Peptides against a protein of PDB entry 8HF1. Designs and how they scored, part 281

Target 1, 320 residues: chain A of PDB entry 8HF1
Amino acid sequence: NVMLYATKPTEVMVSFPHQEQVLTVTRLISAEIEKFYVSLDLMNIGVQPIRRSKSLQCLRDPSKKSFVKQLFNDFLYQMKEYGIYAASIAIISLIVEFDIKRRQAETLSVKLMHRTALTLCEKIRHLLVQKLQDMTYDDDDDNVNTEEVIMNFSTPKVQRFLMSLKVSFADKDPKDICCLVFVERRYTCKCIYGLLLNYIQSTPELRNVLTPQFMVGRNNISPDFESVLERKWQKSAIQQFRDGNANLMICSSVLEEGIDVQACNHVFILDPVKTFNMYVQSKGRARTTEAKFVLFTADKEREKTIQQIYQYRKAHNDIA

## One batch from the design tools (peptide; made by RFdiffusion4, then SolubleMPNN)

Design b2_p28_3_s3 (from b2_p28_3, 12 letters changed)
Fold by OpenDDE base, seed 2:
Structure b2_p28_3_s3 (fold): chain B 320 residues (1-320), chain A 28 residues (1-28)
Amino acid sequence: as target 1 above (320 residues)
Amino acid sequence: EEIKEEEFPKEVLEKYEEALKKRQKLIE
């Protein structure tokens, strides 16, 4: 019963301004995705053979259209929540996925659908990269990965997160760091990982201090779609974090799946704490004597967030 | 215990404000 005797982590709140500053590029991208959805609904992809997957719950959209829409909806969420810099990384994951699906297409109509989705992703990538380059004096692609560009094209939440990392870890011994970053969505793990790689590389105070890794939760929806590569990556990522070859792990609801992550000295909750289980599990990883549990909130939602955390604390104390 | 608010050094806040101002200028 080691959980009961663990020193309570210091809970820290980071407030960020809620600025609904919508860039013209984000409106253009959203409009292009909406036009694509209209086109997608009109596409005749034929009757796909209903492979009865034994797991009753995931009605594979026999049309595969719902999966395409889900990926673009997740992209739109990432662009909104994390900014256009994170979106420029997130779109690459869609490109890879749609290219795989295009190559695996059993019919010409399904192949065309994934090709059309891929073409849209390349257009979106171009629009995002062009906007990132508008801040660079030089047309060279290498100049978009500066601390300045990352900060300017990230949401206030991500800006405060990067600031918190810099303040917390600048010039520290990497061996003294065991950090978890929790995000809500599996796809966010990859884009925040890519963002952190570029941020750390552009930030001298962090370059040899933080080594990020990411872990995607098992797709409860379709273990059959979890590529052998993704499973290998997850195992490797966990092992690197256990061995101390990585000292910052970005994860989603992975803790709910019984993945044994070591005790950490820092836990960042980048997205809102939506469940009591997420609160208990994530906070329960901050077990060192000086452990910090860091929450992010919009200024407008600060009071509501604080009250929710106090309710979770009370509920946890009543069960313990 | 009350949830502590993270305080950032002034220099870090100034860089953040500069980043926000630059972002605002890009919102055309």
Scores: peptide ipSAE 0.294, ipTM 0.835, DockQ to the pose 0.734
Fold by OpenDDE base, seed 3:
Structure b2_p28_3_s3 (fold): chain B 320 residues (1-320), chain A 28 residues (1-28)
Amino acid sequence: as target 1 above (320 residues)
Amino acid sequence: EEIKEEEFPKEVLEKYEEALKKRQKLIE
């Protein structure tokens, strides 16, 4: 019962400036996805047989078109919330997912739909990579994975997150670090993981200090084979974190209840705290004597965020 | 206890301001 231990972590707030300026490439990508949605709505994929999985839960098999739109909407969210650099990693996850769905397609029409989605993802990837390279043209190094490129093409939220990691963990003993990073969405775990790998590799003060892992929620909609591979990977990632072979774990909020992880000394909430349960569960992981619970907020939402956290503190104290 | 605001060292803020300036130039 995680609620009963009055963990009193130090609550820290990191403010970031609101990003008003949208890159031209971001507008172009958004417009291409909108055009694709119009085309997708016009596609006749026929009546898809509702595969009643024999498992008792009527998992409404989402419309194959709805799933495609969900993935692109998740990508658009990641591009907006985390920036172009994170989006360049996120688009690879879409390519992989659509290629799997293309290969698993039962009809030529569904196969063609996923192929069209893939072609769009490849175009988006090219646009993103080209924009990342615009900074390297002055330097003979074609490496887009530098600290500078990552920082410049990340949102203010992600910039402050990376700064907070550097300040918190520079030149520390890896054994003294047990860090959780909570994100809202499943696919955000993968893109932030990829971003952190590249950032850590490009930051000498962190290279031998932080070893990240990520944990992706169970996708109940994934085919049995994908679910087995994902389960094996999840088990391995959790075990590495328990054994201290990884000291930073990126988790989606859907996993908060299911993660049996050790007491952590740092908990970062990268996305807004939307519920009391998320607040209590995530804060309840910061259990060491000097544990920090770090929140990120836009400057314009700072007061609202503070008030919400005080309400959650009060509600937690009234239950404890 | 009040929520503490994270204060970054001056050197870290200067690097951040440089990154923001470079980013601004790339948006223009």
Scores: peptide ipSAE 0.300, ipTM 0.829, DockQ to the pose 0.736
Fold by OpenDDE base, seed 4:
Structure b2_p28_3_s3 (fold): chain B 320 residues (1-320), chain A 28 residues (1-28)
Amino acid sequence: as target 1 above (320 residues)
Amino acid sequence: EEIKEEEFPKEVLEKYEEALKKRQKLIE
């Protein structure tokens, strides 16, 4: 058994300026969601029959209101952490989800609740797209998917991430790239995937170089039709990445669930490393020769982040 | 081993600074 001396990846830190600056559109959207929560709390949707799913654990909120609030709270997080461009993509996922839930509604009151949520999502989408269009100089080009618009309306973290991708992969051979991007939240995978598709398409140096894919963790929740589609999609996405049909994979806690991804030459951690397990598992995927493990930190949190990584390194060496 | 700081080319930093300036004007 040749213990392949796992070449320790080069750990790289990318610092970004902390900006607490909130756009007026972001404040308006937050206020509209808060008003919607007040209205949602007043909605009488009746007691939904608790389908006794045999798994005791998921107390399905009989009102389904908590799920609606969770999706909007997740959207607000995406808008804050990744910016209004990413939010313009994230809102489409909410639109799709609420449209599905509207169609699956067993009662008129639940159907109306999801319709009201959907109407709010369309309003939010319009506000976001309008703000993105305010930066297009050419009155005739409604294309908000330019490198410039993406960069301007992304958070400093996302700006630095896109810069790191461009510097790392510009004009490279696609076959020489095996990149993982780790994010904290499930919905961020799809949001950043959509952002990257548009960014890559608008960036000539990355066109035909990067082919992104995303993977979301298994929702341990209900074996509903949605979970079957998600499982099929996950398997397909992993297989495309293994076959080299995709060379950049965006994932969340998927590795914690024991999904085997190939050894990569680049691993980006877009969100803070919160756990030792996440550190070991994500870093453990950067196993090729000259592999890079790239961390993102706000300038103000840089020292704290470095100290935390050194603690994780020490803990890993003490167990090994 | 020390964690290496990523350095960006000047051109990339200039584009970033321009993007930040434009974003700032949209907040004001």
Scores: peptide ipSAE 0.296, ipTM 0.834, DockQ to the pose 0.779
Fold by OpenDDE base, seed 1:
Structure b2_p28_3_s3 (fold): chain B 320 residues (1-320), chain A 28 residues (1-28)
Amino acid sequence: as target 1 above (320 residues)
Amino acid sequence: EEIKEEEFPKEVLEKYEEALKKRQKLIE
């Protein structure tokens, strides 16, 4: 039983101040999405031909409207939880997804729906990038990807995460680093990956130290071309991490599917641990003698988080 | 064992506080 021989990692908690994003741009974007939902509900998409694809999941949204709303709701979550900078990356994932769905559209009405969603995403991207540029005082340096811009437009959680990475990995040998970063949502993997690429590139102490990759769970929802590419990409990312060509892996709950990842010396849980299974599996990856298991919590939720971890520890010890 | 709190170097915290102050001015 691999759980019995796991060296107990040092559990570390990083507290961050709870701040609601009160930015005018965030309110404007939310209002534009709500207006779009009203417009989307009024759109006559007609009855879509049910492709008898063996995947029951294509049957659940014949209008394809709920999927569009899900992507924007996920974007709103990313913007709230990770900040405007992460949102500027997250919106690109929506643009890519809606462009694919627009090209795959079997009807003009569905094509128009995805086009309208794309137009909104482009507007949102412009609003986000413009707000990021407002901090670049030098008219000549359109580079919104500086450490300062990233830090200023990230949530306190992400700021503390970046600080923790810098403190943990500054001037270390890349070969001695095996880091996992767990996030709750699939789309968070992509936006945090993009954020980390830019942060690492802007941070001299990390440029040659951290090489990030991400891993996205098998989306049972879309057996489509994306699932094949994602499976190939997932295999490639895992292989790069095994070969030491990447030393930081961002993953969602994917590790539940028995992906064999090497023993790690650092495991970061960026989002709240919602299940005992997530706790045991993520902690069970921190297997080196000096392994760290790092949790992030808002100051207001600190005590509750600590108590939950103690309950999980007790439950784990009762099973072990 | 008690969960350890991560302590950040003072210099890192000061930079963070500066970033927060700049952000707060952008919210106001």
Scores: peptide ipSAE 0.302, ipTM 0.825, DockQ to the pose 0.748

Design b2_p28_3_s4 (from b2_p28_3, 12 letters changed)
Fold by OpenDDE base, seed 2:
Structure b2_p28_3_s4 (fold): chain B 320 residues (1-320), chain A 28 residues (1-28)
Amino acid sequence: as target 1 above (320 residues)
Amino acid sequence: EEIKEEEFPEEVLKKYEEALKRREELIA
């Protein structure tokens, strides 16, 4: 499509300080997950019937221990990369997933495995929520969804992202906004979506300006394990974004699958651009006049990130 | 063209620094 070559969005870098300090609650949660992995390895779940899933690429069998570990590893990633506020939202997705699997378990041993995982998720949720509440100055206000709590318990990357949204979109006409936010992982889409809903609701300048949606790529999970509800949600979310009922879409790598999203005036890359294809596809959505393509980098990685983007620009121009 | 750095208004930067400081105090 010849139009991909003609659009030169303004490329913007947002630098954030690297935070190496880890909250005690984060260390406790990580230690509880590691203890759970030891316990999980000792669990006898028996021989599971080999369901001939036709797609050899189903790396994630939901009945296997490896899938349970993968969900917790994805959670640990969310907590590290986005902070404990985002983690408090991410853990709910695990609770829902393990409760579904517990109910669908064909064996008592698999049912027990998912129950144990669910119990750990509830403990983690309690630890996270308690830590969020400990910062509410008003003993009587159980509201952990304030701008202040969100900012304090988000990573520097997420703090800068929220600030960039506020600066970019405060008091703008919602119709003039077509924003994409790219994230690396599927589970990050739901997590950042929930965070943005709460942030927008707590930020008067954004409440009637930004309407977020999220879209999860199909390729990361076999189509057989995508719930009918998730597929319906994806179609609805895309349609809402096309109709202008949503003006901010959070995406994980979905553009690779030929999902035709509109030409956008803002594209945020929240996670590192790891591939040339991701760079070209995401940048290629910033097609309007005055479109912005915003990248996030840690200060210590700024030079490396800039050099990588220049290499991708060169490679793109050499193919054009 | 060089990648431009996003410049934040001083008031926004101050709120960020306050939030960052509070996060550091919470980690300590």
Scores: peptide ipSAE 0.313, ipTM 0.865, DockQ to the pose 0.809; fails the geometry check
Fold by OpenDDE base, seed 3:
Structure b2_p28_3_s4 (fold): chain B 320 residues (1-320), chain A 28 residues (1-28)
Amino acid sequence: as target 1 above (320 residues)
Amino acid sequence: EEIKEEEFPEEVLKKYEEALKRREELIA
């Protein structure tokens, strides 16, 4: 009965100011995506044959306009929730995905649709990178990956997350760290991973302390070549985390299926806890004696978040 | 047990306030 001696982790809340101010570049990018949606709706891509893959999961047909819109909506969410620095990393993932879909396109119309999406992504990338460079006083140093640039162009939530990492892990032994970071969306894992790599590299107190990895949910194991690379990455990332070669793992909530991950001493919930199951599963990974379970909340939502966590605690105690 | 608010050292809070100020200047 492994349930009995679950040391209850210390629950910690990190409050961040609500961001009302929107950068001009963010408004411009949003308007360009909205304009693109109008053009996309007017595109005649013809009737695409529904490839019934024999696998029971209704794989959202990746050739559909709805899939293109989903990727841009996920990008817009990441830009809003994590900031323009994170968005500069996220847009590269869209470029890669649309280039794969462009090459796999069975029709000229679908190929043209993905090409138009790529052209927009390159424009967005340029706008983001230009805005990141506007802060580098030295015209000669194209290095937008400094601690300062990352911090300035991240949302208050991400700023507080980076501060919490620095305070929690500065000058610690890497072996004493087993950290999980939970995010809601699959694409956020890779975006936050890229941000953390650059932040750690730019932060001397963390360079030899934190080794991040990311894990994407298994649910999209399509038998396609992309799924083989993702499966290899997942296996490697999990193994590195088990072996202690990585000590920080970014996970999406789609990891409902039993990450056989070690007992962690830190669990960060970067996105809002939307379900009781997410609360129990994520908290249940913080199993060491001094384990911390860290939640992030906007100041405006602090009371609501506290009340929700107390409700989840009560419900968990009533089932236990 | 009550949920504890994370308290940051004053030096970290100062760096945060400086980063917020710089961010506000970049948004303006």
Scores: peptide ipSAE 0.317, ipTM 0.842, DockQ to the pose 0.736
Fold by OpenDDE base, seed 5:
Structure b2_p28_3_s4 (fold): chain B 320 residues (1-320), chain A 28 residues (1-28)
Amino acid sequence: as target 1 above (320 residues)
Amino acid sequence: EEIKEEEFPEEVLKKYEEALKRREELIA
């Protein structure tokens, strides 16, 4: 039981400046999504047949509109929290999901809804990629996946995270690294994974050092082919991490559900620790000698974050 | 034990400040 394991990792805080300034492209994208929500609310999709998935728990939105809004809201969150470079990766996941749903549409109205959502995602992708290209001084290199572009178009939180990875792991033996990166949302795992692949490939000191994987929570939502593929992917990713074929795992609160991974020497908490359970379980993975537990906080929230961590430490010591 | 602030090498901090400045210029 991870809760009863008294781990004493070195706890480290990484502070990042709070940036209130919003890019014009981010405002344009947000406004296009809001206009789309108005149009989506006016769409008559009719009563969709409730596919009785054998799993009683998936309240499928009977209109399928709330699911579309959820995906765009998750995208907007990622764009705000991680930056427009991360958003350029996140939008691809939406494109894939809406294309699948368009093909699987049972009615013309549902097909049209997913087509309209897909067209918006393609427009958003174009706006993001265009803004990333505006920084490439070399007219000939369409490669928006440079260290410079990634750093410039990431939020201060992500910039400090990438710096912390570079300082922690530059020129180390891959076998000596067992790193977990915790994020709040399941969709962030894929987004940060894609960002890290591009960053590592563009950073010589990390290119042969870090091999990332990601783990997303079980979509309890559909026992469909996607859930089997996601389960297969999750099992494969965990196995690669256990076998040492991957040495950095990006995960959400899924490790709370009893996924046993090996003792790690580095645990990064990229998003705020919101619960005592998240604190105990994530910290309980930093079990090696000299293990590091790294927290990220905005400068303005630093004192509040420190106080919360001390409360969690006290509560943990009272149980242990 | 107190939570320690992560210290970055000065060279890494300088590169970060340059990246922040460029990002701010892109917001303008």
Scores: peptide ipSAE 0.321, ipTM 0.840, DockQ to the pose 0.778; fails the geometry check
Fold by OpenDDE base, seed 4:
Structure b2_p28_3_s4 (fold): chain B 320 residues (1-320), chain A 28 residues (1-28)
Amino acid sequence: as target 1 above (320 residues)
Amino acid sequence: EEIKEEEFPEEVLKKYEEALKRREELIA
């Protein structure tokens, strides 16, 4: 048994300043969502059959008010954690989801609920896009997808992530790149994917270098049409990454679910490493020679993050 | 083994500071 001494990846930390200040548009959007929750609570959608299953599955009934609130709460999280540019991409996913749910609605009341949610999403999209346009100096170029706009309207974490990508991959051979980007939440994968597509397209040094793809965990709960499309997308995305047609993969806890991806030379952890399992599995993908494992931390949390990583290293060595 | 801090080129840091400043001006 040649234990291939897997070359330990170089662990790198990227620090970013903590941002306490909230944009006025973010406050307005949050207030509109809270007003919508009040209206949503007053909506009579009928008595849904209480599936007695105590499982979290009952919260995922697509016709429930709780599911609508979960999507908006996830959007609010993304807007806070990644910025208003990322939020402008994230809101499109909510629009698509509420439009599907509106079409699949079994009752007029449920259809109206999803229509009202969709109308709010369009208002939010308009507010976000308008704020992105306020920074375009050229009145004639409605293109909010410039490197500058993306950077200005991203959180410090996302700014440092984009900088790290540019520094790491500018003018490199795309064949020499095998990059994973880990995020905590499923919906963040698609949001960061859309952001990266626009950033790469607007960054000449990356345009022909990085080809991103994203992968979301299997929603094992619903055999619905959405779950079939998502499964097809996952299979296609993984295959493109294996074939080298994509060289950057954005993923959530999908690798914890036993999805086999190739050995990578770069692994970025965009969100905090919350579990030992996440640490071991994500780091375990950085297996090539000179592989890098890159962590992002707020400056104020730097020491705590370092201590946590050292604890995980110790725990890993004690099991090995 | 110590975790290495990533160092960015000065030009990249300048763009970052400019982007942060503009963002702060948009919050005001």
Scores: peptide ipSAE 0.316, ipTM 0.842, DockQ to the pose 0.797; fails the geometry check

